# Designs tried in a protein design run: peptides against a protein of PDB entry 6A30. Part 128

Target 1, 150 residues: chain A of PDB entry 6A30
Amino acid sequence: AQDADNVLQPIMDLLDSNLTLFAKICEKTVLKRVLKELWKLVMNTMERTIVLPPLTDQTMIGTLLRKHGKGLEKGRVKLPSHSDGTQMIFNAAKELGQLSKLKDHMVREEAKSLTPKQCAVVELALDTIKQYFHAGGVGLKKTFLEKSPD

## One batch from the design tools (peptide; made by RFdiffusion4, then SolubleMPNN)

Design b2_p27_8_s2 (from b2_p27_8, 10 letters changed)
Fold by OpenDDE base, seed 5:
Structure b2_p27_8_s2 (fold): chain B 150 residues (1-150), chain A 27 residues (1-27)
Amino acid sequence: as target 1 above (150 residues)
Amino acid sequence: SLEEEFRKKVEEAIEETKKKWEEKTGT
């Protein structure tokens, strides 16, 4: 359990810091969308990084992140200044959501053979992430989390 | 931009998580 928490700490720190900000700035509907996109991203990244062979995925994620970051410059709809931040966050989440779709486009490589210890850490990690996104019922619905690939 | 900053933070967190995973699992 402690090892899983330690491994996930960078993601959790990111999520805690940013989601707290998003919760303050975003409308509830936008926040839910952000959470869904982040969930998909995390699940996809974990699958690729841990379960699938590592070599292709990091480069692809970086490339997709880089590619989408360039495309968003043109959509500067003049929203009022306070709505600008929310729209920017929404756009960022949307871009990240496209990374989750990479699952559908990548040729599934053979899953890595995980040791029993590695499997246990993955299971604990997934449970921790699910609990975080559920957030005592305020976050994502449990049914949505259970339908996600793990 | 805010989008770029957020994207970078996500990327960094993923990389650090991967590194920690590799260190702990010996892969």
Scores: peptide ipSAE 0.080, ipTM 0.657, DockQ to the pose 0.045
Fold by OpenDDE base, seed 3:
Structure b2_p27_8_s2 (fold): chain B 150 residues (1-150), chain A 27 residues (1-27)
Amino acid sequence: as target 1 above (150 residues)
Amino acid sequence: SLEEEFRKKVEEAIEETKKKWEEKTGT
């Protein structure tokens, strides 16, 4: 338990620092979308870091975040007079959504075998993250979290 | 932009998480 908490601390610190801000500047619907995309990002990144070979994919997440920032086709959904901040967060959520789509198109190599110890840490880490995003029912729905590719 | 700062923070948190993972698992 302590090991998983230690490993997840950077992610939790990021979430705590940013979600408070997002909650203040975003409408509820936008916030939910941001949370969903952030969840997907975290899960995808963990999978790539832990399950997939480290060599090729790390450069891809940063590169994908950078590359898809340019590929925002101006689908002019005139969102009504959202504050400049809300629009920026919505755009960020949209970009994170593109990463999830790209994952489905990526040819994945065979997952490396994890040791029993590594598996136990991963399972605990996943449970911790799920619990955080659920936030006692205020956050994301359990059904959404369980349907995410683990 | 706020968006770029957020992306940077995500990337940093991922790398730090990876580092801690490697330290704990011996990989």
Scores: peptide ipSAE 0.088, ipTM 0.671, DockQ to the pose 0.046; fails the geometry check
Fold by OpenDDE base, seed 1:
Structure b2_p27_8_s2 (fold): chain B 150 residues (1-150), chain A 27 residues (1-27)
Amino acid sequence: as target 1 above (150 residues)
Amino acid sequence: SLEEEFRKKVEEAIEETKKKWEEKTGT
């Protein structure tokens, strides 16, 4: 438990700082979208970093972020007149969602074999992340979290 | 922009998480 908590601390600190703000200023629908996109980002990053790292020495996130800088304006669902800040957060969440889809365009190494200890840490880390995003029932639905490839 | 700053913070947090993982597991 302590090992998983220690490893996840940087992500948890980021999430705590930002999600508190988002919860205050975002509508419920926008907040759910933000949470879903963050969940996908975290899960994809964990998968690539721990289980299936890319062949290139490029930072996995740096490569993902750089490729989406040219995000095609696909059809802007006109959400109603959100404040400029809410719209920016929504756009950021949408971009994070696009980053998660880039997984299929990256050259990857073969899946590395994890030791039993490493597998246990990964499983515990995933459970911790799921619990955080569920947030006692006020966050993401458990059914959504369980659809993630564990 | 706020979006760029947020993306940068996400990247930094993920890299730090990766570093801690490598330190703990030897991978």
Scores: peptide ipSAE 0.091, ipTM 0.672, DockQ to the pose 0.044; fails the geometry check
Fold by OpenDDE base, seed 4:
Structure b2_p27_8_s2 (fold): chain B 150 residues (1-150), chain A 27 residues (1-27)
Amino acid sequence: as target 1 above (150 residues)
Amino acid sequence: SLEEEFRKKVEEAIEETKKKWEEKTGT
């Protein structure tokens, strides 16, 4: 358990920081969408990191993340109205959704067989992430989390 | 932009998570 927590700490820190902000400024529907896209991103990234050869697939994700980041520079620094902030978050969520679909386009190299220890850590990690996204019942539904291919 | 900052944070968190995973599992 401690091992999984330590491994996931960077993701958890990211989620804690951003989701707290999103919960304050987003409408419920937007927040739910953001959570779903984040879930997909996390799951797909973990799958690629653990099961697939780490180098080619992660570089592709990183490249996609970077490629989409360049497009938003041209906007006039208008003081972000709450509406503008919500729209930006929605756009970010939409792009994360595109990254989640990358799984379907990636040539799945031969999945590395995980050792029993690695499997146990993965299971604990998945449970921790699911618990976080469920957020005591106020987050994503368990049924949604369980349908994600893991 | 907020979007760019968010993406950067996601990328960073993923890379750090990967590093920790590799350190832990010996992969």
Scores: peptide ipSAE 0.088, ipTM 0.673, DockQ to the pose 0.046; fails the geometry check

Design b2_p27_8_s3 (from b2_p27_8, 13 letters changed)
Fold by OpenDDE base, seed 5:
Structure b2_p27_8_s3 (fold): chain B 150 residues (1-150), chain A 27 residues (1-27)
Amino acid sequence: as target 1 above (150 residues)
Amino acid sequence: SEEEEFRQKVEEAIQKTKEEWAKKTGT
């Protein structure tokens, strides 16, 4: 449980901050597109985090994700005018784009087979994230989430 | 409005996920 929390908490914080913002400013169709891109980002980040040696990289990703999450909270969401909403989406996309740069710095370590413990943590993490993105049926379709390489 | 209902459902889902995660992790 603690190991899963260490992996998931930074991701959940990122998701919470971004989705809360997007839920406020995006129409349903736009939100769905954002969720898809965010899902891809999360999956790519997790894949790299799991494949890389656990100790140093989780902390780095967690710190990066947390730094981005905290930056978003301080923005007193004034009910943005329609013009402000677009700028907020752009800013959030920019923040997410910085996470993509982390992708380039994560050295592909050889795909070491996950230990059974690591697999269990990843499964728990994935289930939670899938639930989050599904959002009780208002988010991404379950079929879309299941097609993501586990 | 349909949009307001959608937003509420998203917010509820986010909150529920947080609560479930907190319960699982003991935090």
Scores: peptide ipSAE 0.174, ipTM 0.704, DockQ to the pose 0.158
Fold by OpenDDE base, seed 1:
Structure b2_p27_8_s3 (fold): chain B 150 residues (1-150), chain A 27 residues (1-27)
Amino acid sequence: as target 1 above (150 residues)
Amino acid sequence: SEEEEFRQKVEEAIQKTKEEWAKKTGT
């Protein structure tokens, strides 16, 4: 449970911060699109975290999440006019795009087989994240979440 | 408005998920 919490807490903090902001500024259709992109990002991050050694992973995820979180601090959340909200979404999408580039740097490590314990942690993490993104039916559809490659 | 109701439902869902996670992890 503690190991799962250590992996999931940074992800949950990121999601809480970003989704709370996006829920306030985005229309329903835009929010769904953002959720899909965040889902892909989270799944890709988890896939890599699973393949990478435990010690480097927490630090890298934490550093990745923290580097993206620092960009959010300076903006006085003036309720951006529709134009400013679009720019914030664009900037967030650009930052998410930079996470995809960091993806290419992390792919170099050999796929290690997960221990049964690591598999159980990942399964628990995935279930929690799926529940988070489903958000009681107001978020992503279960069918979309279930089709994600495991 | 329908949009405000949607935002409220999203915020409630986020909060519920956090609470459920806190219960599962003991944090």
Scores: peptide ipSAE 0.179, ipTM 0.710, DockQ to the pose 0.118
Fold by OpenDDE base, seed 2:
Structure b2_p27_8_s3 (fold): chain B 150 residues (1-150), chain A 27 residues (1-27)
Amino acid sequence: as target 1 above (150 residues)
Amino acid sequence: SEEEEFRQKVEEAIQKTKEEWAKKTGT
């Protein structure tokens, strides 16, 4: 349980911060698209984090997440003007793009078979993330979440 | 508006997920 939390918490913190922001600023159609892209990114990141030795990637993900999370100063979230919302989406997309590049730099070391424990943690993580993205039916469809990110 | 209602539902769902996660992790 603690191991799963250690892996999931950074992802959940990222998702919570970003999705909360996107929920406030994005139109429904845009939000759905963002959710789909975030889902793909999370799935790809998890797949790679699982294949790579956990220690280096948590720090890299954590540092990337922390570097990007620092831009959310506690300032009174004035509803960003349409321009500010677009810039925030652009920044988020840029962050997603950097995570995608991180994906490319994550050397696929030879797919060492995940230990059963690692598989269980990943499955739990995936289930939690799926539930998060499904958001009680207001988020992504279950059919989409059940499709492999490939 | 329909859009505002959607946003509120998403925010509520996010909050519920956080609460459920907090309960599972004991935080």
Scores: peptide ipSAE 0.199, ipTM 0.729, DockQ to the pose 0.108
Fold by OpenDDE base, seed 3:
Structure b2_p27_8_s3 (fold): chain B 150 residues (1-150), chain A 27 residues (1-27)
Amino acid sequence: as target 1 above (150 residues)
Amino acid sequence: SEEEEFRQKVEEAIQKTKEEWAKKTGT
């Protein structure tokens, strides 16, 4: 349980911060589209994290998330003008795009089989993330989440 | 409005997920 928390907490913190913001600024249909793209990104990131040694990936994901999270300093939430909201989505998409580039650097190590312990951690992580994206039925559909490659 | 109700449901679901995760991990 503690090992799963160590892996998931950085991801959950990132998702919580971004989705809370998107829920406030996005229309419902836009929010659902954003959730679908975030889901794909998270699944792709987790799939790659399985291939890399757990310690190096946590540090890389955590560092990538921290480097980009520092830009969200406590500035007074001035209601972003329509331009500011678009720029925030663009910046979030750019940050997510950098995760995709990180993917290309990670492909170089041979796919090692996960230990049973690592598999259990990943399964717990996936269940939590699926629950988060489903959001009690207001988020993504269960059928969509279950069909996503994991 | 329907949109305000949707946002409230999202916030409640996020909070519930955090609470369930905290219970599972003992944190």
Scores: peptide ipSAE 0.174, ipTM 0.701, DockQ to the pose 0.205

Design b2_p27_8_s4 (from b2_p27_8, 15 letters changed)
Fold by OpenDDE base, seed 3:
Structure b2_p27_8_s4 (fold): chain B 150 residues (1-150), chain A 27 residues (1-27)
Amino acid sequence: as target 1 above (150 residues)
Amino acid sequence: SLEEEIRKKIEEAIKKKKEEWAKKTGE
């Protein structure tokens, strides 16, 4: 449980920050689309984290998350003009896209089967993330979450 | 748990947004 929490905490912190922002600026349909894309991103990130050795991945994810987290602290959230909101979404998407490039670098060590302990951590992490995105029924539908490739 | 706290925050944010949507739609 503690290991799963350690893996999930950086992801959850990122999601909390981004979702709070998106919830404020997005319309209902846009927010649902954003949630779906974030779900895909999280699933892809988890898939990658499983393939990489746990210690190096936490530092890489942490470094990727830290480099982007420091930029958000100082700005007085002036209501970004429509252009600024779009740019923020674009930047967030770009940051998420860089996570996709990280996948291409991680492809090399694909062949090692997860240990039973690693599988248990991943399963717990997946359940936690599904619950997070479902958000008591107000977020993504369970049917959508269950159809996502594990 | 941190998970429950984050979940709660998301639920609250979405709830608040739904209330705003309801106000805009006249519901």
Scores: peptide ipSAE 0.087, ipTM 0.552, DockQ to the pose 0.070; fails the geometry check
Fold by OpenDDE base, seed 5:
Structure b2_p27_8_s4 (fold): chain B 150 residues (1-150), chain A 27 residues (1-27)
Amino acid sequence: as target 1 above (150 residues)
Amino acid sequence: SLEEEIRKKIEEAIKKKKEEWAKKTGE
């Protein structure tokens, strides 16, 4: 449990900051798309963190996620006019797109076999993230979450 | 847990947004 919390904390911090902003500025269809992209980003980040470095390197996920999250905080919460909201969404989408490019730069380290303990932590983390994105049924559909690479 | 608190906040935020969407769309 503690190990899972350590893995999840940076992700949850990022998700909280981003989703709060996105929930405020996005229309329904845009928000759904953003959630899907964010889910993909989280999954890709987790895959890299689990497959490449030891699970103890919590700092890498946090740093990768935080580097992209900091750009979002500096937006003056001016009550965005409709035009400003669209630009913010575009910027957020652009930032998410840049995170996807990080996939190409991470050398496919050979999938190191996870220890049973690491597997348990990952499973717990994934379950928690799925629950988070499902958000009691108001977020992403369970069917979508289950089709994501575990 | 912190995770539960964050989840709850997000659920509330999304719920609120859905209500706003419903008002705008007339649904």
Scores: peptide ipSAE 0.077, ipTM 0.531, DockQ to the pose 0.034
Fold by OpenDDE base, seed 2:
Structure b2_p27_8_s4 (fold): chain B 150 residues (1-150), chain A 27 residues (1-27)
Amino acid sequence: as target 1 above (150 residues)
Amino acid sequence: SLEEEIRKKIEEAIKKKKEEWAKKTGE
């Protein structure tokens, strides 16, 4: 449980910050798309964190978190004008795209078989994230979440 | 747990947004 929390905490912090912001600024259709992309990002990040040695991914997640978090300057959350929201979505999409490219540069070291303990932690983490993205039925559909390549 | 708190915040944010969408669409 504690190990799962340690893996999930950075992801949850990222998701909380970004989803809360996106929920405020995005229209319905845009928010759904953002949620889907964030889901893919989380799944890809988890897959990498599990497959890659933990040290490099925490730094990358931390760097991604810092890059996204630096935009949250303490200033008056001026509801970004429609233009600012679009730019934030564009920046988020660009970062998601960069993460996708990072997927190609992250040398898949030979998928060392996850230990049973690591598999259990990942399964628990995935279930938690699925519940998070489902958000009691107001988020992503279960059918979409289940189609994620486990 | 921190996770539950985050989940709750997101659920609330999405719920609020859906209510705003419903109001805009006339539903």
Scores: peptide ipSAE 0.105, ipTM 0.597, DockQ to the pose 0.034; fails the geometry check
Fold by OpenDDE base, seed 1:
Structure b2_p27_8_s4 (fold): chain B 150 residues (1-150), chain A 27 residues (1-27)
Amino acid sequence: as target 1 above (150 residues)
Amino acid sequence: SLEEEIRKKIEEAIKKKKEEWAKKTGE
């Protein structure tokens, strides 16, 4: 339980900050796309966090969170014009692309099989995140969440 | 729980946005 909380807390902090903002500024179609990309990001982050040694995990999550945070420091939240919202999505997509590159860098380490304890933590974390993204039916569809590689 | 709190916030935000979309589109 505590290990799951340690994995979930940084993710929840990221989601709280970003999803609330995106829900306010994005149109319906854009928001759905953003939610899908964030879901992928979360899944990829969890995969890395659980597979990697604890010391590397906090640093990577912190770096990911900090990179997302630095983009928020500069401008007065001018309601992003359609162009600014598009740019934020583009930046988020670019960051997802950078995460994929980071995956390629990390995949060079031998796929260590998860211990039974790690598997249990992953399952619990996945269920929690699926519930979060479903958001009582107003978020992502259950079918989309279930098709994500477990 | 933290998860429940965040979920609730997101549900509220999405609900408000859907209402805005409905008003804008007439749907």
Scores: peptide ipSAE 0.073, ipTM 0.517, DockQ to the pose 0.033

## One batch from the design tools (peptide; made by RFdiffusion4, then SolubleMPNN)

Design b2_p28_1_s1 (from b2_p28_1, 10 letters changed)
Fold by OpenDDE base, seed 2:
Structure b2_p28_1_s1 (fold): chain B 150 residues (1-150), chain A 28 residues (1-28)
Amino acid sequence: as target 1 above (150 residues)
Amino acid sequence: MWKEGEPKPITEESILEAVLKSKEKLEA
């Protein structure tokens, strides 16, 4: 449990900092939409980066770089345009230099299969994230969280 | 420039960064 919490901390810090703000400024319908998109993005990123071999990491970075090359705006979660505040929160495209650093970090990681212990930690982490997004029933529905993020 | 201490905006890049940090912790 503690290991899972430690592993999740970077993700949770990012989410908590922003979701607190979103909860304050967004209408309920907008918030739910944001949560859905965030859920998908987090799950897909985790799956590709942690569960799948490093070859997928390069493709992900390549996709991100290609999206940024065509315009600073494409790296954003497509949020509904209606709340200027929400759009501004997703607007901070990292500089190309930061993307390069991310690429270097991703490339350096050896394609190692997860150990059983690591798998267990990831499973707990995923459950924790699901619970977080469910937020005691005020967040996303369990049925949505149980679906594969395809 | 985001001031140090301000929440990083959620982007694909910021999520990827967070996930990479999580992966580093998982491998630690």
Scores: peptide ipSAE 0.522, ipTM 0.876, DockQ to the pose 0.363; fails the geometry check
Fold by OpenDDE base, seed 1:
Structure b2_p28_1_s1 (fold): chain B 150 residues (1-150), chain A 28 residues (1-28)
Amino acid sequence: as target 1 above (150 residues)
Amino acid sequence: MWKEGEPKPITEESILEAVLKSKEKLEA
């Protein structure tokens, strides 16, 4: 349990800070759509990076992080006014759609297998994220979360 | 440059960074 919580902390910190803001400024239907896209992005990224990491893609991920890390210097994303915040969320959701392109470029080479202990931690972590996105029933439906790639 | 204490924006890159940090913790 403690190991899973520690592993999830970076993801939870990122999501919690933004979702609290989104919940305040977004209509319920828009929020649900954003949550679905975020869920897909998080799950797909975890699957590709942790569960089945391609051997060659560590360099591509590093290059992507390096390329986008340099671009992040100039983007003063001013926390936009209420109207601009919605546009940023839409833009973020639109950029989430570009992950489909990343999927096509990830050559599935032989992934390092997780140890049994790591597998157990990841399974618990995934369950915790599912519970988080369900948010006691006010978030995503369980049926949607259960159909997500494990 | 994000102000100290401001939430990091959710982007593909920020999620990837968070997941990579999670992977590092998993492998530690």
Scores: peptide ipSAE 0.499, ipTM 0.872, DockQ to the pose 0.406
Fold by OpenDDE base, seed 4:
Structure b2_p28_1_s1 (fold): chain B 150 residues (1-150), chain A 28 residues (1-28)
Amino acid sequence: as target 1 above (150 residues)
Amino acid sequence: MWKEGEPKPITEESILEAVLKSKEKLEA
Protein backbone atom coordinates (compact mmCIF):
# COMPACT_ATOMS: atom_id res chain seq x y z
CA ALA B 1 0.00 0.00 0.00
CA GLN B 2 2.65 2.51 0.97
CA ASP B 3 4.73 1.75 -2.10
CA ALA B 4 1.77 2.32 -4.38
CA ASP B 5 0.98 5.57 -2.62
CA ASN B 6 4.55 6.69 -3.08
CA VAL B 7 4.38 5.93 -6.78
CA LEU B 8 1.12 7.76 -7.22
CA GLN B 9 1.87 10.74 -5.04
CA PRO B 10 3.36 12.93 -7.79
CA ILE B 11 0.33 12.39 -10.00
CA MET B 12 -2.10 12.75 -7.15
CA ASP B 13 -0.53 16.00 -6.03
CA LEU B 14 -0.85 17.42 -9.50
CA LEU B 15 -4.43 16.30 -9.89
CA ASP B 16 -5.52 17.34 -6.41
CA SER B 17 -4.15 20.80 -6.97
CA ASN B 18 -6.34 21.33 -10.00
CA LEU B 19 -9.41 19.13 -9.82
CA THR B 20 -10.78 20.84 -6.74
CA LEU B 21 -10.76 24.08 -8.66
CA PHE B 22 -12.25 22.43 -11.71
CA ALA B 23 -15.06 20.99 -9.63
CA LYS B 24 -15.91 24.45 -8.36
CA ILE B 25 -15.87 26.34 -11.62
CA CYS B 26 -16.94 23.80 -14.22
CA GLU B 27 -20.43 23.03 -15.28
CA LYS B 28 -21.23 19.39 -14.56
CA THR B 29 -21.05 18.17 -18.14
CA VAL B 30 -17.80 19.98 -18.76
CA LEU B 31 -16.33 18.58 -15.57
CA LYS B 32 -17.26 15.05 -16.56
CA ARG B 33 -15.63 15.49 -19.91
CA VAL B 34 -12.48 16.89 -18.36
CA LEU B 35 -12.31 14.04 -15.88
CA LYS B 36 -12.72 11.46 -18.62
CA GLU B 37 -9.94 12.95 -20.66
CA LEU B 38 -7.68 13.21 -17.63
CA TRP B 39 -8.42 9.62 -16.73
CA LYS B 40 -7.53 8.39 -20.19
CA LEU B 41 -4.42 10.49 -20.27
CA VAL B 42 -3.16 9.36 -16.89
CA MET B 43 -3.89 5.70 -17.53
CA ASN B 44 -2.37 5.64 -20.97
CA THR B 45 0.68 7.60 -19.98
CA MET B 46 1.27 5.57 -16.85
CA GLU B 47 0.85 2.27 -18.64
CA ARG B 48 3.27 3.18 -21.37
CA THR B 49 5.77 4.85 -19.13
CA ILE B 50 5.92 2.01 -16.64
CA VAL B 51 5.78 -0.89 -19.08
CA LEU B 52 7.99 0.41 -21.87
CA PRO B 53 11.77 0.24 -21.69
CA PRO B 54 13.36 3.15 -19.82
CA LEU B 55 15.26 4.50 -22.81
CA THR B 56 12.21 4.71 -25.00
CA ASP B 57 10.16 6.17 -22.22
CA GLN B 58 12.62 8.87 -21.40
CA THR B 59 13.09 9.79 -25.01
CA MET B 60 9.40 9.89 -25.66
CA ILE B 61 8.57 11.78 -22.49
CA GLY B 62 11.41 14.15 -23.17
CA THR B 63 10.12 14.82 -26.65
CA LEU B 64 6.61 15.36 -25.39
CA LEU B 65 7.78 17.60 -22.58
CA ARG B 66 9.74 19.71 -25.02
CA LYS B 67 6.80 20.15 -27.32
CA HIS B 68 4.41 21.38 -24.66
CA GLY B 69 6.90 23.07 -22.28
CA LYS B 70 5.58 26.60 -22.73
CA GLY B 71 2.60 26.17 -20.44
CA LEU B 72 3.99 25.07 -17.10
CA GLU B 73 4.51 28.33 -15.31
CA LYS B 74 5.21 27.53 -11.67
CA GLY B 75 3.26 30.67 -10.94
CA ARG B 76 0.04 30.83 -8.99
CA VAL B 77 -2.57 30.61 -11.69
CA LYS B 78 -4.83 33.58 -11.26
CA LEU B 79 -8.26 32.08 -10.88
CA PRO B 80 -10.11 33.16 -13.97
CA SER B 81 -13.71 34.18 -13.78
CA HIS B 82 -16.17 31.31 -13.91
CA SER B 83 -16.64 31.73 -17.64
CA ASP B 84 -12.97 32.12 -18.32
CA GLY B 85 -12.15 29.19 -16.10
CA THR B 86 -14.56 26.92 -17.91
CA GLN B 87 -13.07 27.89 -21.22
CA MET B 88 -9.57 27.33 -19.96
CA ILE B 89 -10.51 23.92 -18.65
CA PHE B 90 -12.18 23.10 -21.90
CA ASN B 91 -9.04 24.06 -23.72
CA ALA B 92 -6.97 22.03 -21.31
CA ALA B 93 -9.25 19.07 -21.89
CA LYS B 94 -8.74 19.44 -25.61
CA GLU B 95 -5.02 19.48 -25.13
CA LEU B 96 -5.26 16.43 -22.94
CA GLY B 97 -7.37 14.79 -25.59
CA GLN B 98 -4.43 15.10 -27.90
CA LEU B 99 -2.47 13.06 -25.41
CA SER B 100 -4.87 10.22 -25.92
CA LYS B 101 -3.60 10.15 -29.45
CA LEU B 102 -0.17 9.74 -28.02
CA LYS B 103 -1.00 6.06 -27.88
CA ASP B 104 -0.90 6.03 -31.63
CA HIS B 105 2.34 7.92 -31.85
CA MET B 106 4.24 5.98 -29.27
CA VAL B 107 6.51 3.47 -30.87
CA ARG B 108 5.20 0.05 -30.04
CA GLU B 109 8.34 -1.18 -28.46
CA GLU B 110 8.56 -4.41 -26.56
CA ALA B 111 7.17 -3.91 -23.11
CA LYS B 112 9.58 -4.72 -20.35
CA SER B 113 8.52 -7.52 -18.09
CA LEU B 114 7.40 -6.27 -14.71
CA THR B 115 8.36 -8.20 -11.64
CA PRO B 116 5.52 -9.62 -9.55
CA LYS B 117 6.18 -6.92 -7.00
CA GLN B 118 5.96 -4.19 -9.60
CA CYS B 119 2.74 -5.67 -10.92
CA ALA B 120 1.22 -5.66 -7.46
CA VAL B 121 2.24 -2.06 -6.95
CA VAL B 122 0.77 -1.06 -10.31
CA GLU B 123 -2.49 -2.82 -9.54
CA LEU B 124 -2.80 -1.10 -6.22
CA ALA B 125 -1.86 2.19 -7.80
CA LEU B 126 -4.58 1.77 -10.39
CA ASP B 127 -7.14 1.12 -7.69
CA THR B 128 -6.08 4.28 -5.92
CA ILE B 129 -6.35 6.30 -9.11
CA LYS B 130 -9.80 4.88 -9.75
CA GLN B 131 -10.88 5.92 -6.30
CA TYR B 132 -9.43 9.33 -6.86
CA PHE B 133 -11.27 9.90 -10.12
CA HIS B 134 -14.46 8.67 -8.51
CA ALA B 135 -13.88 11.41 -5.94
CA GLY B 136 -16.38 10.12 -3.42
CA GLY B 137 -19.13 10.07 -6.01
CA VAL B 138 -18.69 13.57 -7.42
CA GLY B 139 -16.26 12.46 -10.09
CA LEU B 140 -16.42 9.69 -12.63
CA LYS B 141 -18.73 6.73 -12.30
CA LYS B 142 -17.15 3.51 -11.11
CA THR B 143 -18.44 1.69 -14.16
CA PHE B 144 -16.53 4.00 -16.44
CA LEU B 145 -13.34 3.58 -14.47
CA GLU B 146 -13.62 -0.19 -14.45
CA LYS B 147 -14.14 -0.40 -18.19
CA SER B 148 -10.99 1.53 -18.88
CA PRO B 149 -8.21 -0.66 -20.20
CA ASP B 150 -5.70 -1.57 -17.54
CA MET A 1 -12.51 14.35 -1.85
CA TRP A 2 -9.94 16.56 -3.53
CA LYS A 3 -7.66 18.60 -1.36
CA GLU A 4 -7.48 22.31 -1.84
CA GLY A 5 -4.18 23.37 -3.29
CA GLU A 6 -2.71 26.03 -5.45
CA PRO A 7 -4.25 25.55 -8.85
CA LYS A 8 -1.71 24.92 -11.55
CA PRO A 9 -2.46 24.37 -15.19
CA ILE A 10 -2.65 20.70 -15.99
CA THR A 11 -0.67 20.24 -19.15
CA GLU A 12 0.49 17.20 -20.99
CA GLU A 13 3.95 18.02 -19.80
CA SER A 14 2.98 18.24 -16.17
CA ILE A 15 1.27 14.87 -16.33
CA LEU A 16 4.20 13.29 -18.10
CA GLU A 17 6.57 14.71 -15.55
CA ALA A 18 4.47 13.35 -12.73
CA VAL A 19 4.26 9.94 -14.39
CA LEU A 20 8.00 9.91 -14.93
CA LYS A 21 8.58 10.65 -11.28
CA SER A 22 6.19 7.87 -10.39
CA LYS A 23 8.06 5.50 -12.67
CA GLU A 24 11.32 6.38 -11.02
CA LYS A 25 9.83 5.53 -7.66
CA LEU A 26 8.49 2.25 -8.97
CA GLU A 27 11.90 1.24 -10.28
CA ALA A 28 13.68 2.11 -7.06
Scores: peptide ipSAE 0.035, ipTM 0.567, DockQ to the pose 0.795; fails the geometry check
Fold by OpenDDE base, seed 3:
Structure b2_p28_1_s1 (fold): chain B 150 residues (1-150), chain A 28 residues (1-28)
Amino acid sequence: as target 1 above (150 residues)
Amino acid sequence: MWKEGEPKPITEESILEAVLKSKEKLEA
């Protein structure tokens, strides 16, 4: 349990303040839409980066980096235009700084399969992140979280 | 539950960075 919480800490640190803010400034319907998009993005990223073979992970990351380098697709979560404040939060991303950090992480990544212990931690982490997005009922519905994000 | 604090920019890249840090913790 403690290991799973530790593993999730970087994701929670990124999302906590934003989700709190969104809950304050967004209408319920808008909040749900934002949460669904974030859920999908987190789950897909975790699947490709942690669960799927390293080759697939490298390809995905490489594609993202290439897209950003060409100025083509800003990998921004399309938040509903309705709140100027939400759009500003996503737009404030210094793309260059984030790309540099991602590159550094890619260089350090070893193509290894998960051990049984790591698999168990990931399973617990997935359960934890579901609860995190449910947020005692103010977030996403449990029925939604149990479905494939695809 | 969600904590208060200064919001950080959320992008596909920032999420990927966070997930990569999580992976590093998993491999540690």
Scores: peptide ipSAE 0.665, ipTM 0.947, DockQ to the pose 0.767; fails the geometry check

